Peptides against a protein of PDB entry 5FRP. Designs and how they scored, part 69

Target 1, 225 residues: chain A of PDB entry 5FRP
Amino acid sequence: VEWTESIPQIIATREDISKELNQALAKTFIDSDPRVRRTSVMIFNKVPVTEIWKNITNKAIYTSLLHLAREKHKEVRELCINTMAKFYSNSLNEIERTYQNKEIWEIIDTIPSTLYNLYYINDLNINEQVDSVIFEYLLPFEPDNDKRVHRLLTVLSHFDKKAFTSFFAFNARQIKISFAISKYIDFSKFLNNQESMSSSQGPIVMNKYNQTLQWLASGLSDSTK

## One batch from the design tools (peptide; made by RFdiffusion4, then SolubleMPNN)

Design b2_p15_7_s2 (from b2_p15_7, 6 letters changed)
Fold by OpenDDE base, seed 3:
Structure b2_p15_7_s2 (fold): chain B 225 residues (1-225), chain A 15 residues (1-15)
Amino acid sequence: as target 1 above (225 residues)
Amino acid sequence: DEIEKEINEIFEKLL
């Protein structure tokens, strides 16, 4: 009988500890020091996704994480973009949707829209990073057709209008890039053949090759900046 | 130093 009376106190103590932890963490995500914000984001990378969902119950922390995608501090922003994309993917794979975690899922389900909306900033470095995390975490290669379609539908189901527009633009760009790469390969093969290079088509293909390279390069960020 | 300590305490509780 005595052990049953201790259970409510233990539960209450755990709730109090959890509340204090969540309050402290919520403050660190909005700290003026970018090092503190960076360290806060790293929690989502170092702690297993299941433990994050169990222990971080304050929705403001998740909202703050998503807001850091537009952070002025480059390193924090870049870390945040990778972190939220990975966290989204891991959550889809490992976390069940329950009544208790519904409010957190409502925030997490906006991660795809948050990422696709970054294309409107029109920054080449951000665009490259968003492209990367889409292929790595949001819409990874999946050989199973049913799983691939299910993931796609999940990602799209919470898109806002702007995210849909960016999604279609992204896909159109990828098709163009694929075509350009194919042409680059064809032109390279042609130019590597001495007989073809010496033909009347040589200068024409060289021009097309250069145009293709210029177009491909224009979509790349400057790694030095 | 205080903020770093608090963050470390958070990590220790979550790991």
Scores: peptide ipSAE 0.065, ipTM 0.724, DockQ to the pose 0.014
Fold by OpenDDE base, seed 2:
Structure b2_p15_7_s2 (fold): chain B 225 residues (1-225), chain A 15 residues (1-15)
Amino acid sequence: as target 1 above (225 residues)
Amino acid sequence: DEIEKEINEIFEKLL
């Protein structure tokens, strides 16, 4: 009987601890020191998604996480972009939509739009990172048609107009890249044939090969920056 | 750093 009376106090204590934790964490996400912000983002990477949803109930934390995608500090921004994409994917896979978590889901469901909107910054490093997280976390390769379609519809269902535009542009770019790679392969095969190389077409194909390589390279970020 | 300590304490509670 005495054991049952202690349960509310334990729950209240846990709730109080949770509240304090959420308040403290909300402050760290907006701290002036980028190291503090970085460490805050790392919580979402190190803690299982189920525990995050259970313990982080302050919606301001999730909103702040999404804002860090446009952070000036490169390392924090890059970490945030990867973290939020992974967190989105894990949430879709592991977290049920309930009445209690509805407000958090409303924020999390904007992650795809948030990421696709980063293309408008027109930064090659950001673009490359967004491309990467799309393929890895948002729209991963899925051989099951039903799962693939369901994921796609889920991602698109919360897109704003700008995100849709970026989505179509992204897909169009991927088609162009695929075509360029195909041409690169064809040109490479031609150039590897000695008879073909000695033909009048040899120099022409070599030029096209170089142009194709330059085009492909121009779409990649400078790894040195 | 007091803030790092606080964050670490948060991590320890969440893990």
Scores: peptide ipSAE 0.063, ipTM 0.726, DockQ to the pose 0.015
Fold by OpenDDE base, seed 4:
Structure b2_p15_7_s2 (fold): chain B 225 residues (1-225), chain A 15 residues (1-15)
Amino acid sequence: as target 1 above (225 residues)
Amino acid sequence: DEIEKEINEIFEKLL
């Protein structure tokens, strides 16, 4: 009986601790110092997803996390993009949808759209990062067709019009890249054959090889920037 | 430093 009476106090203490924590964290996500914002984002990387969902109940924190994907500070932005994508994937895998967490899920479900909308910034570095997190976290390789389709439908179910447009553009680009890589390989094989290189087609294939290589390279950001 | 400590304390409570 006495143990049952302590549970509300523990819950209340946890709620109070949770409230203070949530209030403090909400402030740190919007702090003027990029280091503070960075550290705030790192919470989502260091703490298990189940504990995040349990203890971070203020929806403003999640909204603020998503906003950092467009922040000016490059390091914080890059960390945020990776973090939110990973958090989304982990949440889908480990967090059940309940009535209690519905409001948080409504925000988390917008992460894919938020990420795909970053393509409109037209920054090659951002584009590469978004590409990376899509393959790693949003739409990872899944050999099970049903799981893969379910994940895809989940990702698409909350897309805005812009996100859909970006999605189709992304897929079209991937097909083109795949084709270009295939041609690059074919041209490379041709050029590695001495008889083929000495043929009348040698110079033509060399030109196509160079064009293909240039096209592939043009899609990459300068790693020095 | 104080904010980092507060955040670290938050981390420790969440872990």
Scores: peptide ipSAE 0.071, ipTM 0.737, DockQ to the pose 0.015
Fold by OpenDDE base, seed 5:
Structure b2_p15_7_s2 (fold): chain B 225 residues (1-225), chain A 15 residues (1-15)
Amino acid sequence: as target 1 above (225 residues)
Amino acid sequence: DEIEKEINEIFEKLL
């Protein structure tokens, strides 16, 4: 009897603790200290996705996480972008869509748009990071065609107009990069042949080789920045 | 340091 009477109090205490935890965490995501914001983002990396969805029920926390993708502090921003992309992928794989979690899913489903919209900042470092997380988490390699198509459709289904435009631009750029790499290889093979290099075409191919390298390099960020 | 401690406590409760 005494044990049964303690259950409501324990449940109430847990709900209170959960509420307090969510309130405290919501504050840490918007803290003025970037170290605090960084540590807050790390929660999403250290805690399993299932436990995050179970324990973090305040939608403001998820909204704040997404907002940090545009953070001025580089380290926090970079961490947030990676974390958000990974969390999206894990959520798609492990979390069912229910009536209870619908409001959180409405936020999480905007992650792809949030990421693709970062291309409009026109920062090479951000672009490279977004490229990376797209290939790693958002649209990863999937050998099953049905799963791959389903993932793609899921990602696209919540795009705004800007995200669609960015998506098409991204794909077009990847095709161009692939073509440029192919040409780089062809030119390199030509230039490594002594007979070809000594021919009248040698200087022409060398020029094209250099142009290809310059184009490829222009799309890469400075590793020192 | 105090805020970091609070966040770590939050982590420990979530794990």
Scores: peptide ipSAE 0.062, ipTM 0.726, DockQ to the pose 0.015

Design b2_p15_7_s3 (from b2_p15_7, 7 letters changed)
Fold by OpenDDE base, seed 5:
Structure b2_p15_7_s3 (fold): chain B 225 residues (1-225), chain A 15 residues (1-15)
Amino acid sequence: as target 1 above (225 residues)
Amino acid sequence: DKIEEEINKIFENLL
């Protein structure tokens, strides 16, 4: 009897503890120290997605996570971008949409738009990272055509106008890169042939090779930064 | 250091 009477108090205490925990965590995401913000983001990497959804019920935490994608501190920003992309993918795979979690899903569903909107910053490092997380987490390789299309439609269904524009620009860029790589390979093969290199076309192909290489290199971030 | 410790405690409670 005494044990049963303590259960509501324990549940209430746990709910209070959960509320306090959520409030404390919400503060750490907006802390002035980037180390604190970094550690806060790491929660989403260390804790399984199902436990995150269960225990983190304060929508402000999720909103704050998304805001860190535009963080000035490079390490925190980069961590956040990877984390939110991974969290989005894991949520789509593991979390059911219910009435109770609807408000959180409304925030999580904006992650693709949040990421694609980072292209407007016009930073090569950010662009490369966004490219990476798109291929790894948002639109990963899926051999099942129906699943792949469903994922694509899910991502697109929550796009704002800016995200759509970035999406089309991204795809157009990928096509151009693919074409450039193909040409690079063709030119390399031509130049590796001694007869071809000694021909009147040799200097012309060398010039095209160099132009292609320069174009490809211009799209890459400085690995030292 | 204290904040990191508090966050780690939060982590331990979530795991």
Scores: peptide ipSAE 0.030, ipTM 0.691, DockQ to the pose 0.015
Fold by OpenDDE base, seed 4:
Structure b2_p15_7_s3 (fold): chain B 225 residues (1-225), chain A 15 residues (1-15)
Amino acid sequence: as target 1 above (225 residues)
Amino acid sequence: DKIEEEINKIFENLL
């Protein structure tokens, strides 16, 4: 743990991390102690993306990072999911694709598939987290249409079949949610009008409103769990 | 799966 905690500072201060340090770091990602694994993941959060790419050259580290997305320890898993999504986004924005970093990019380009494949675990907490990181990091809001399309194509270009299926399911769900929200607003407006509320449609709309609200609420994980 | 199914049923009834 203590050694791993020192790594961010070492990376920040040293221009080149030795092969030996990379090998040692690779071992910390697969350590039996969740605290060691957690600290290893935190390196990717504490060190600038450019410095990570420069100094972490062992591909096994990146592969191991991606594997932690499915680990049993909840805290480490959750941290890993956020970290890899953010790292992917930062890498796309800041790291040029070169011949020298090609092998690392081949791994990093699988992050979207890795994340979308987590939907198959059928865990509501994982699903919500994946939803969150998709909107925040993988497919963030981008007002420039060309940039948005380019990002989308980049994300999709390395999808496996399962990831594509999850992607389409996700999008279908988002459309449904959007529609439900729109209806919720419409029903709310109707019910806020006293004349409309007293009409024969009042009870019907109230029922639809409640159903819509219940539906929207059911799609949210229990924040207490 | 059950929640998704229930959600889909509710949506089908709202359409």
Scores: peptide ipSAE 0.011, ipTM 0.436, DockQ to the pose 0.104; fails the geometry check
Fold by OpenDDE base, seed 2:
Structure b2_p15_7_s3 (fold): chain B 225 residues (1-225), chain A 15 residues (1-15)
Amino acid sequence: as target 1 above (225 residues)
Amino acid sequence: DKIEEEINKIFENLL
């Protein structure tokens, strides 16, 4: 009997601890020190997604996480972009949609739109990172057609107009890249043939080869920056 | 240092 009476107090204490924890964590996401913000983001990487959803109930934390994707501090921003993409994917795979978590899902469902909107910053490093997280976490390679379509529809269902525009632009760019790679291969094969190189087409193909390489390289971020 | 300690405590409680 006494043990049963202590359970509500323990639950209340846990709720109080959870509330205090959430309040403290919410402050760390907006701290002026980028090291504090970085450490806060790392929680989402170190803690299993199920435990995050269980213990982090303050919606302001999730909103703040999404805002860090546009932060000035490069390291924190990059970490945030990877973290939120991974967290989105893990949430889709492991977290059921319930009445209790609806408000959090409303925020999490905006992650794809948030990421695609980063293309409007027109930064090559950001673009490369967004490309990477799209292929790794948002729209990963999936051989099952039903799963692939379902994931795609889920991602698109919460897009704003700008995100849709970026999505189409992204896909168009991927087609162009694929075509350029195909041409690069064709030109390389031609140039590796001595008879072809000695032909009147040799210099023309060499020029096209170089142009193709330059175009492909121009789409890549400068790893030194 | 205090904030790192608080964050570490948060981590310890979440892990």
Scores: peptide ipSAE 0.029, ipTM 0.685, DockQ to the pose 0.015
Fold by OpenDDE base, seed 3:
Structure b2_p15_7_s3 (fold): chain B 225 residues (1-225), chain A 15 residues (1-15)
Amino acid sequence: as target 1 above (225 residues)
Amino acid sequence: DKIEEEINKIFENLL
Protein backbone atom coordinates (compact mmCIF):
# COMPACT_ATOMS: atom_id res chain seq x y z
CA VAL B 1 0.00 0.00 0.00
CA GLU B 2 2.78 2.48 0.86
CA TRP B 3 4.53 2.00 -2.49
CA THR B 4 1.37 2.99 -4.39
CA GLU B 5 1.35 6.38 -2.72
CA SER B 6 4.90 7.02 -3.91
CA ILE B 7 4.04 6.47 -7.59
CA PRO B 8 2.28 9.82 -8.10
CA GLN B 9 5.23 11.62 -6.55
CA ILE B 10 7.66 9.78 -8.79
CA ILE B 11 5.56 10.60 -11.85
CA ALA B 12 5.32 14.22 -10.76
CA THR B 13 9.07 14.33 -10.20
CA ARG B 14 9.70 12.90 -13.64
CA GLU B 15 7.38 15.44 -15.18
CA ASP B 16 9.21 18.19 -13.35
CA ILE B 17 12.58 16.91 -14.52
CA SER B 18 11.28 16.64 -18.07
CA LYS B 19 9.91 20.16 -17.86
CA GLU B 20 13.22 21.52 -16.60
CA LEU B 21 15.11 19.76 -19.37
CA ASN B 22 12.73 21.11 -21.98
CA GLN B 23 13.08 24.62 -20.57
CA ALA B 24 16.86 24.36 -20.60
CA LEU B 25 16.85 23.07 -24.17
CA ALA B 26 14.52 25.86 -25.29
CA LYS B 27 17.08 28.38 -24.05
CA THR B 28 19.94 26.75 -25.95
CA PHE B 29 18.12 27.14 -29.28
CA ILE B 30 18.08 30.91 -28.83
CA ASP B 31 21.54 31.26 -27.30
CA SER B 32 23.76 34.06 -28.60
CA ASP B 33 26.60 31.61 -29.30
CA PRO B 34 26.14 29.89 -32.69
CA ARG B 35 28.01 26.84 -31.36
CA VAL B 36 25.33 26.35 -28.73
CA ARG B 37 22.57 26.70 -31.32
CA ARG B 38 24.40 24.23 -33.59
CA THR B 39 24.73 21.69 -30.80
CA SER B 40 21.04 22.09 -30.00
CA VAL B 41 20.07 21.36 -33.62
CA MET B 42 22.32 18.29 -33.58
CA ILE B 43 20.07 16.71 -30.94
CA PHE B 44 17.50 16.19 -33.68
CA ASN B 45 20.14 14.35 -35.74
CA LYS B 46 21.62 12.21 -32.96
CA VAL B 47 18.46 11.14 -31.16
CA PRO B 48 15.91 8.82 -32.82
CA VAL B 49 12.76 10.59 -33.96
CA THR B 50 10.59 8.49 -31.63
CA GLU B 51 12.63 9.55 -28.61
CA ILE B 52 12.55 13.20 -29.67
CA TRP B 53 8.75 13.15 -29.84
CA LYS B 54 8.57 11.39 -26.49
CA ASN B 55 10.96 13.59 -24.56
CA ILE B 56 10.80 17.02 -26.24
CA THR B 57 7.32 18.23 -25.40
CA ASN B 58 7.92 21.99 -25.30
CA LYS B 59 6.50 23.36 -28.56
CA ALA B 60 8.79 26.39 -28.32
CA ILE B 61 11.76 24.15 -29.13
CA TYR B 62 10.20 23.05 -32.41
CA THR B 63 9.21 26.62 -33.25
CA SER B 64 12.76 27.78 -32.52
CA LEU B 65 14.18 25.01 -34.73
CA LEU B 66 12.07 26.24 -37.63
CA HIS B 67 13.17 29.84 -37.07
CA LEU B 68 16.83 28.84 -37.40
CA ALA B 69 16.17 28.17 -41.10
CA ARG B 70 16.56 31.96 -41.48
CA GLU B 71 19.58 32.16 -39.18
CA LYS B 72 22.36 34.60 -40.09
CA HIS B 73 25.06 32.10 -39.24
CA LYS B 74 25.50 30.05 -42.42
CA GLU B 75 26.57 26.77 -40.84
CA VAL B 76 23.73 26.78 -38.31
CA ARG B 77 21.20 27.68 -41.00
CA GLU B 78 22.38 24.96 -43.37
CA LEU B 79 22.37 22.38 -40.60
CA CYS B 80 18.90 23.46 -39.53
CA ILE B 81 17.45 23.22 -43.05
CA ASN B 82 18.76 19.67 -43.50
CA THR B 83 17.75 18.68 -39.98
CA MET B 84 14.18 19.95 -40.15
CA ALA B 85 13.58 18.36 -43.57
CA LYS B 86 14.91 15.00 -42.39
CA PHE B 87 12.97 15.28 -39.14
CA TYR B 88 9.77 15.99 -41.06
CA SER B 89 10.25 12.92 -43.26
CA ASN B 90 11.12 10.67 -40.33
CA SER B 91 8.14 11.97 -38.36
CA LEU B 92 5.76 11.21 -41.23
CA ASN B 93 7.16 7.69 -41.46
CA GLU B 94 7.44 6.80 -37.77
CA ILE B 95 5.16 8.99 -35.65
CA GLU B 96 1.43 8.44 -35.38
CA ARG B 97 -0.90 11.37 -35.03
CA THR B 98 -2.53 11.36 -31.61
CA TYR B 99 -4.48 13.80 -29.50
CA GLN B 100 -1.47 14.23 -27.21
CA ASN B 101 1.00 15.18 -29.95
CA LYS B 102 -1.43 17.31 -31.99
CA GLU B 103 0.12 20.64 -31.02
CA ILE B 104 3.59 19.47 -32.04
CA TRP B 105 2.26 18.12 -35.34
CA GLU B 106 0.70 21.51 -36.05
CA ILE B 107 4.22 22.95 -35.96
CA ILE B 108 5.91 20.07 -37.82
CA ASP B 109 3.30 20.26 -40.58
CA THR B 110 4.55 23.79 -41.34
CA ILE B 111 8.06 22.56 -42.21
CA PRO B 112 7.28 22.24 -45.95
CA SER B 113 5.92 25.79 -46.03
CA THR B 114 8.91 27.02 -44.05
CA LEU B 115 11.30 25.45 -46.56
CA TYR B 116 9.47 26.62 -49.69
CA ASN B 117 9.28 30.14 -48.27
CA LEU B 118 13.10 30.24 -48.22
CA TYR B 119 13.03 30.69 -52.01
CA TYR B 120 11.81 34.25 -51.43
CA ILE B 121 15.17 35.13 -49.89
CA ASN B 122 16.54 34.86 -53.45
CA ASP B 123 19.86 33.33 -52.37
CA LEU B 124 21.38 30.77 -54.74
CA ASN B 125 22.99 28.73 -51.95
CA ILE B 126 19.73 28.54 -50.03
CA ASN B 127 17.82 27.69 -53.21
CA GLU B 128 20.20 24.84 -53.99
CA GLN B 129 19.91 23.46 -50.48
CA VAL B 130 16.12 23.68 -50.52
CA ASP B 131 16.07 21.92 -53.90
CA SER B 132 18.22 19.17 -52.43
CA VAL B 133 16.15 18.58 -49.30
CA ILE B 134 12.92 18.55 -51.31
CA PHE B 135 14.18 15.63 -53.39
CA GLU B 136 15.83 13.87 -50.47
CA TYR B 137 13.28 14.28 -47.68
CA LEU B 138 10.05 16.10 -48.58
CA LEU B 139 9.17 14.50 -51.90
CA PRO B 140 11.58 11.59 -52.26
CA PHE B 141 11.42 9.15 -55.13
CA GLU B 142 8.64 6.65 -54.47
CA PRO B 143 7.82 3.97 -57.04
CA ASP B 144 4.44 3.23 -55.46
CA ASN B 145 1.99 5.68 -56.98
CA ASP B 146 -0.44 5.68 -54.06
CA LYS B 147 2.31 6.35 -51.54
CA ARG B 148 3.78 9.07 -53.75
CA VAL B 149 0.43 10.81 -54.13
CA HIS B 150 -0.31 10.50 -50.43
CA ARG B 151 3.03 12.09 -49.53
CA LEU B 152 2.46 14.89 -52.03
CA LEU B 153 -1.01 15.61 -50.66
CA THR B 154 0.33 15.58 -47.10
CA VAL B 155 3.06 18.08 -47.99
CA LEU B 156 0.64 20.39 -49.83
CA SER B 157 -2.19 20.18 -47.29
CA HIS B 158 -0.54 22.70 -44.94
CA PHE B 159 0.90 25.11 -47.50
CA ASP B 160 0.39 28.80 -47.12
CA LYS B 161 -0.26 30.93 -50.21
CA LYS B 162 3.41 31.85 -50.61
CA ALA B 163 4.51 28.22 -50.39
CA PHE B 164 2.05 27.25 -53.12
CA THR B 165 3.38 29.98 -55.38
CA SER B 166 6.92 28.84 -54.68
CA PHE B 167 5.95 25.22 -55.31
CA PHE B 168 4.58 26.01 -58.76
CA ALA B 169 7.62 28.10 -59.61
CA PHE B 170 9.90 25.29 -58.44
CA ASN B 171 8.11 22.70 -60.57
CA ALA B 172 8.20 24.96 -63.61
CA ARG B 173 11.93 25.45 -63.09
CA GLN B 174 12.51 21.71 -62.74
CA ILE B 175 10.78 21.07 -66.06
CA LYS B 176 12.99 23.70 -67.68
CA ILE B 177 16.11 22.22 -66.12
CA SER B 178 15.15 18.74 -67.30
CA PHE B 179 14.63 20.04 -70.81
CA ALA B 180 17.92 21.94 -70.74
CA ILE B 181 19.81 18.85 -69.56
CA SER B 182 18.23 16.79 -72.32
CA LYS B 183 19.30 19.38 -74.88
CA TYR B 184 22.77 19.57 -73.37
CA ILE B 185 23.13 15.81 -73.85
CA ASP B 186 21.87 15.99 -77.43
CA PHE B 187 24.19 18.85 -78.29
CA SER B 188 27.13 17.10 -76.62
CA LYS B 189 26.51 13.96 -78.67
CA PHE B 190 26.31 16.03 -81.83
CA LEU B 191 29.52 17.92 -81.07
CA ASN B 192 31.38 14.70 -80.25
CA ASN B 193 30.67 13.45 -83.77
CA GLN B 194 33.34 14.74 -86.17
CA GLU B 195 31.12 14.54 -89.22
CA SER B 196 28.39 16.51 -87.48
CA MET B 197 30.84 19.16 -86.28
CA SER B 198 32.11 19.66 -89.82
CA SER B 199 28.59 20.15 -91.15
CA SER B 200 26.79 23.46 -91.64
CA GLN B 201 24.97 22.78 -88.37
CA GLY B 202 28.20 22.59 -86.36
CA PRO B 203 28.48 26.28 -85.47
CA ILE B 204 24.75 26.54 -84.76
CA VAL B 205 24.78 23.61 -82.37
CA MET B 206 27.93 24.92 -80.69
CA ASN B 207 26.17 28.20 -80.01
CA LYS B 208 23.11 26.43 -78.61
CA TYR B 209 25.37 24.24 -76.48
CA ASN B 210 27.07 27.29 -74.99
CA GLN B 211 23.75 29.00 -74.32
CA THR B 212 22.39 25.89 -72.63
CA LEU B 213 25.51 25.54 -70.51
CA GLN B 214 25.39 29.19 -69.50
CA TRP B 215 21.74 28.88 -68.53
CA LEU B 216 22.42 25.78 -66.43
CA ALA B 217 25.43 27.41 -64.78
CA SER B 218 23.48 30.56 -63.91
CA GLY B 219 21.27 28.52 -61.60
CA LEU B 220 24.21 27.04 -59.69
CA SER B 221 25.73 28.55 -56.58
CA ASP B 222 29.41 29.28 -56.39
CA SER B 223 30.77 26.30 -54.46
CA THR B 224 33.72 28.41 -53.36
CA LYS B 225 31.58 30.91 -51.53
CA ASP A 1 31.00 25.61 -19.85
CA LYS A 2 27.69 25.52 -17.98
CA ILE A 3 25.68 25.51 -21.19
CA GLU A 4 27.80 22.71 -22.62
CA GLU A 5 27.26 20.76 -19.43
CA GLU A 6 23.51 21.29 -19.63
CA ILE A 7 23.46 20.22 -23.28
CA ASN A 8 25.48 17.12 -22.43
CA LYS A 9 23.04 16.29 -19.66
CA ILE A 10 20.17 16.67 -22.08
CA PHE A 11 21.90 14.32 -24.52
CA GLU A 12 22.59 11.78 -21.80
CA ASN A 13 18.94 11.78 -20.81
CA LEU A 14 17.66 11.51 -24.38
CA LEU A 15 20.07 8.73 -25.48
Scores: peptide ipSAE 0.034, ipTM 0.690, DockQ to the pose 0.014

Design b2_p15_7_s4 (from b2_p15_7, 7 letters changed)
Fold by OpenDDE base, seed 5:
Parts: C-alpha cells; sequence; structure tokens
Structure b2_p15_7_s4 (fold): chain B 225 residues (1-225), chain A 15 residues (1-15)
C-alpha cells in the first residue's frame, strides 16, 4: 500500500519510469489486498492523463485496470468504473493517436464496450453507475453537433455485438424513463387539483400515478446496498 | 459521413 501510494509522486517527478517500475505497478492491480488495488486505481485519478500515457507504457496495467470493472470488491469496482470512464474521456480529449501509443489505444478503445457489457451482470447498482458514467464521461453533453457525433462514432466504432445490444437497450430505457417522468409530472399536477381529484377520473389517475411511481422505483438501486 | 448522418437521424428520431 505505502509503495503504491508513492507512485503518483514518482510519476510526477520522474520523466523516465523504468520497465521495472511498470512491472511492479502492474502487480499492484492484481494484488490480493483490495486496498492495494484501490490505491493502484487511484493513480489514474491523481496523475494527469498526459503523464499517465507518458510514463505508464506497460499494456498489462491498462488491461488490469479494465479487468477491475468486474471486481468482486464493491468499492474497488465502483472506483474502477468511474476511473476508467473518466480516463477514457480525458484520453480522447488530450491524447493524440500515434504509432507509439497504438497498442495502448487498442486497449483504451475497449473501455466503452467494457462498460456497456456490465449491464449483462443485471445488477441495479452497477447499472445505475454505468448509466451515470455514460452521461458524465462517455457520451457527455456536447453543444457542438460535429463533436457530439464524432464522439458517438468513436464510442460505437469499437463495440462488440453485446455492447451494441446494451447500447440500444440503454437508449430504449432512457426514452421510457423520460416518458414515465413526464407522466409522473402530469399525474402529479392532476392530483394536486382538488376539482380533478373529485372527478370520476381521480381514482383512475391515482392508479396510474402509483403504477408510474412503482415502475420508476423498480429501476432504481437500493441506496442501502 | 454516411454513418454520421445515419446516427444523427437516429438521435433526431429519439428526441
Amino acid sequence: as target 1 above (225 residues)
Amino acid sequence: DSIKEEIEKIFEEQL
């Protein structure tokens, strides 16, 4: 743990990280202690993306980072999912594609597929987190249409069949959620009107309101888990 | 460019 905690400082101070250091760092990502794995993931959060790409040249580190998305340890997994999504976004924004970094990009370009494949675990907490990182990092709001489409094409260009399926399912779900929220608002407005509540439609709308609420709630993770 | 247009169309249809 202590050694791994020193790595961000070392990366910041040393321009030439030895092969040995990269090999040692690679081992920390697969360490049996979840604290070590956590600390290793945190390197990607503490060190600027440009410095990571410059100094971390061992592809095994990146592969291991992606593997932690399916980590059994919840905290490490959650951290990894956020970290890899953010790292992907930052890399797209700040790192040029060159011949020298091609092998690393081949791994990084699989991050979207890796994340979308997490939907197949069928865990509500994971689904919620993946939803979040998609909106925050993978497909963020971009007012420039060309940039937005370019980002989307970049993400989709490396999808496997499973990722495509998840992508379509995600989008379909978002549309349904949006519709449900709209209906929830409409029903709430209706129910807040005393005349409407006293009408023959009152009980019908109340039932629809409850159904909508139940549907929305069923898609949310348990905050206690 | 053709793929871009197709994707844009899909997004427009969803909105």
Scores: peptide ipSAE 0.006, ipTM 0.376, DockQ to the pose 0.044
Fold by OpenDDE base, seed 3:
Structure b2_p15_7_s4 (fold): chain B 225 residues (1-225), chain A 15 residues (1-15)
Amino acid sequence: as target 1 above (225 residues)
Amino acid sequence: DSIKEEIEKIFEEQL
């Protein structure tokens, strides 16, 4: 009987400890030291997604994670962008939607919109990273049509107006890139053929090749910056 | 650093 009476206190104490831990963790995401913020983001990479959802119940932590995508410190920002995209994908795959986790899902469901909104910063490095995480985590290759459509609809279902606009712009750009790459390959094949290069079309194709390369290169960030 | 270590410990103990 005495043991049973202690259980509510133990549960309450554990809840309090969990609450305190969550509060402490929430503070680390907004710490002035970028190393502390980095470490906080790394928790989402080191801990399985199921354990994160179980133990991190303070919605402010998730909100703060999303805010770090726009922070000034490059390394923390880049880590955050990759982390939140991966976390989103893992959550979709492994976490069921319940009444208890609804408030967290409301935040997590904004990750795609948050990422697509980064295009408005007009930074080539950020754009490249966002492009990468879209293909890797948000809209990965899926051969099953039903699964692919379902994922796409899930991603789009929580877009704001700006995210939709950037989504369409992104897709349009990808089509153009695909076309440019196709042309680059065709031109390269042509230029590697000596008979073709000696033809009247040789100089014309060379010019188009150079233009295609220049266009492709203009969309790439300087890796040295 | 102390909070970091405590958080890591808590997560490791729950794994």
Scores: peptide ipSAE 0.027, ipTM 0.581, DockQ to the pose 0.014
Fold by OpenDDE base, seed 4:
Structure b2_p15_7_s4 (fold): chain B 225 residues (1-225), chain A 15 residues (1-15)
Amino acid sequence: as target 1 above (225 residues)
Amino acid sequence: DSIKEEIEKIFEEQL
């Protein structure tokens, strides 16, 4: 743990990390202690993306990072999911594709598929987290249409079949959610009008309102778990 | 519908 905690500072201060250091770091990602794994993931959060790409040259580190997205330890998994999504986005924005970094990019380009494949675990907490990182990091809001399309195509270009299926399901769900929210708003407006509530439609709309709320709530994980 | 159910439905439609 202590050694791994020192790595961010080492990366920040040294121009080149030795092969031995990379090998040692690779081992920390598969350590039996969740704290070691957590600290290893945190390197990607504490060190600038440019320095990571410069100094972490062992492809096994990146592969191991991606594997932690499915690990049993909840905290490490959650951290990993956020970290890898952010790292992907930062890499797309700041790292040029070169011949020298091609092998690392081949791994990094699988991050979107890795994330979308987490939907198959059928865990509501994981699903919510994946939803969040998609909107924040993978497909962030971009007002420039060309940039937005380019990002989308980049994300999709390395999808496996399962990731594509998850992508379409995700989008379909988002449309449904949007529609439900719109209905919720309409029903709320109706119910806030006293004349409307006293009408024969009042009870019907109230029922639809409750159903809509229940449907929206059912898609949310239990905040206590 | 759960995301799982939607995924399954999409798979069925593609097959």
Scores: peptide ipSAE 0.026, ipTM 0.464, DockQ to the pose 0.106
Fold by OpenDDE base, seed 1:
Structure b2_p15_7_s4 (fold): chain B 225 residues (1-225), chain A 15 residues (1-15)
Amino acid sequence: as target 1 above (225 residues)
Amino acid sequence: DSIKEEIEKIFEEQL
């Protein structure tokens, strides 16, 4: 009987410990030391998504995680972008939507919009990273049409106006890139043919080839920066 | 660093 009476207190104590832990963790996400912030983000990579959802109940932590996507420290920002995209994908796959976790889902559902809004920073490194996480985690290749459409609708359903604009711009860019690559291949084939190169079209195609390469290269970040 | 270790420890203990 005494043991049974102690269980609510133990549960309450665990809840209190959990609350204290959540409060302490929330502080680490806004710590002035980038190493502390980095470590906090790494929790989302080290701990299974199901355990994160179970143990991290303070919505401020999730909000703070999303905010780090725009922080000044490059390493922490890059880690955060990858982490939140992966966490979003894992959450969609493994976490059920319930009444109890609704408030957290409301935050998590903004991750796609948060990521697409990073394009407005107009940083090539950030753009490349966002492109990467979109293809890897947000809108991965899915052979099942129904699943693909459902994922797409899920991603789009929480977009703000800016995110939609970025989404359309992204898609338009991808089409242009695809077209440029196709031209690059065609020009390369032409230039590899000696008879074609010796023709009056040779210099013209060479010029177009160089322009295509320059255009493709201009969209790439400098790996040295 | 101390807070980091404590947080990691708490998460490991809950797993």
Scores: peptide ipSAE 0.028, ipTM 0.591, DockQ to the pose 0.014

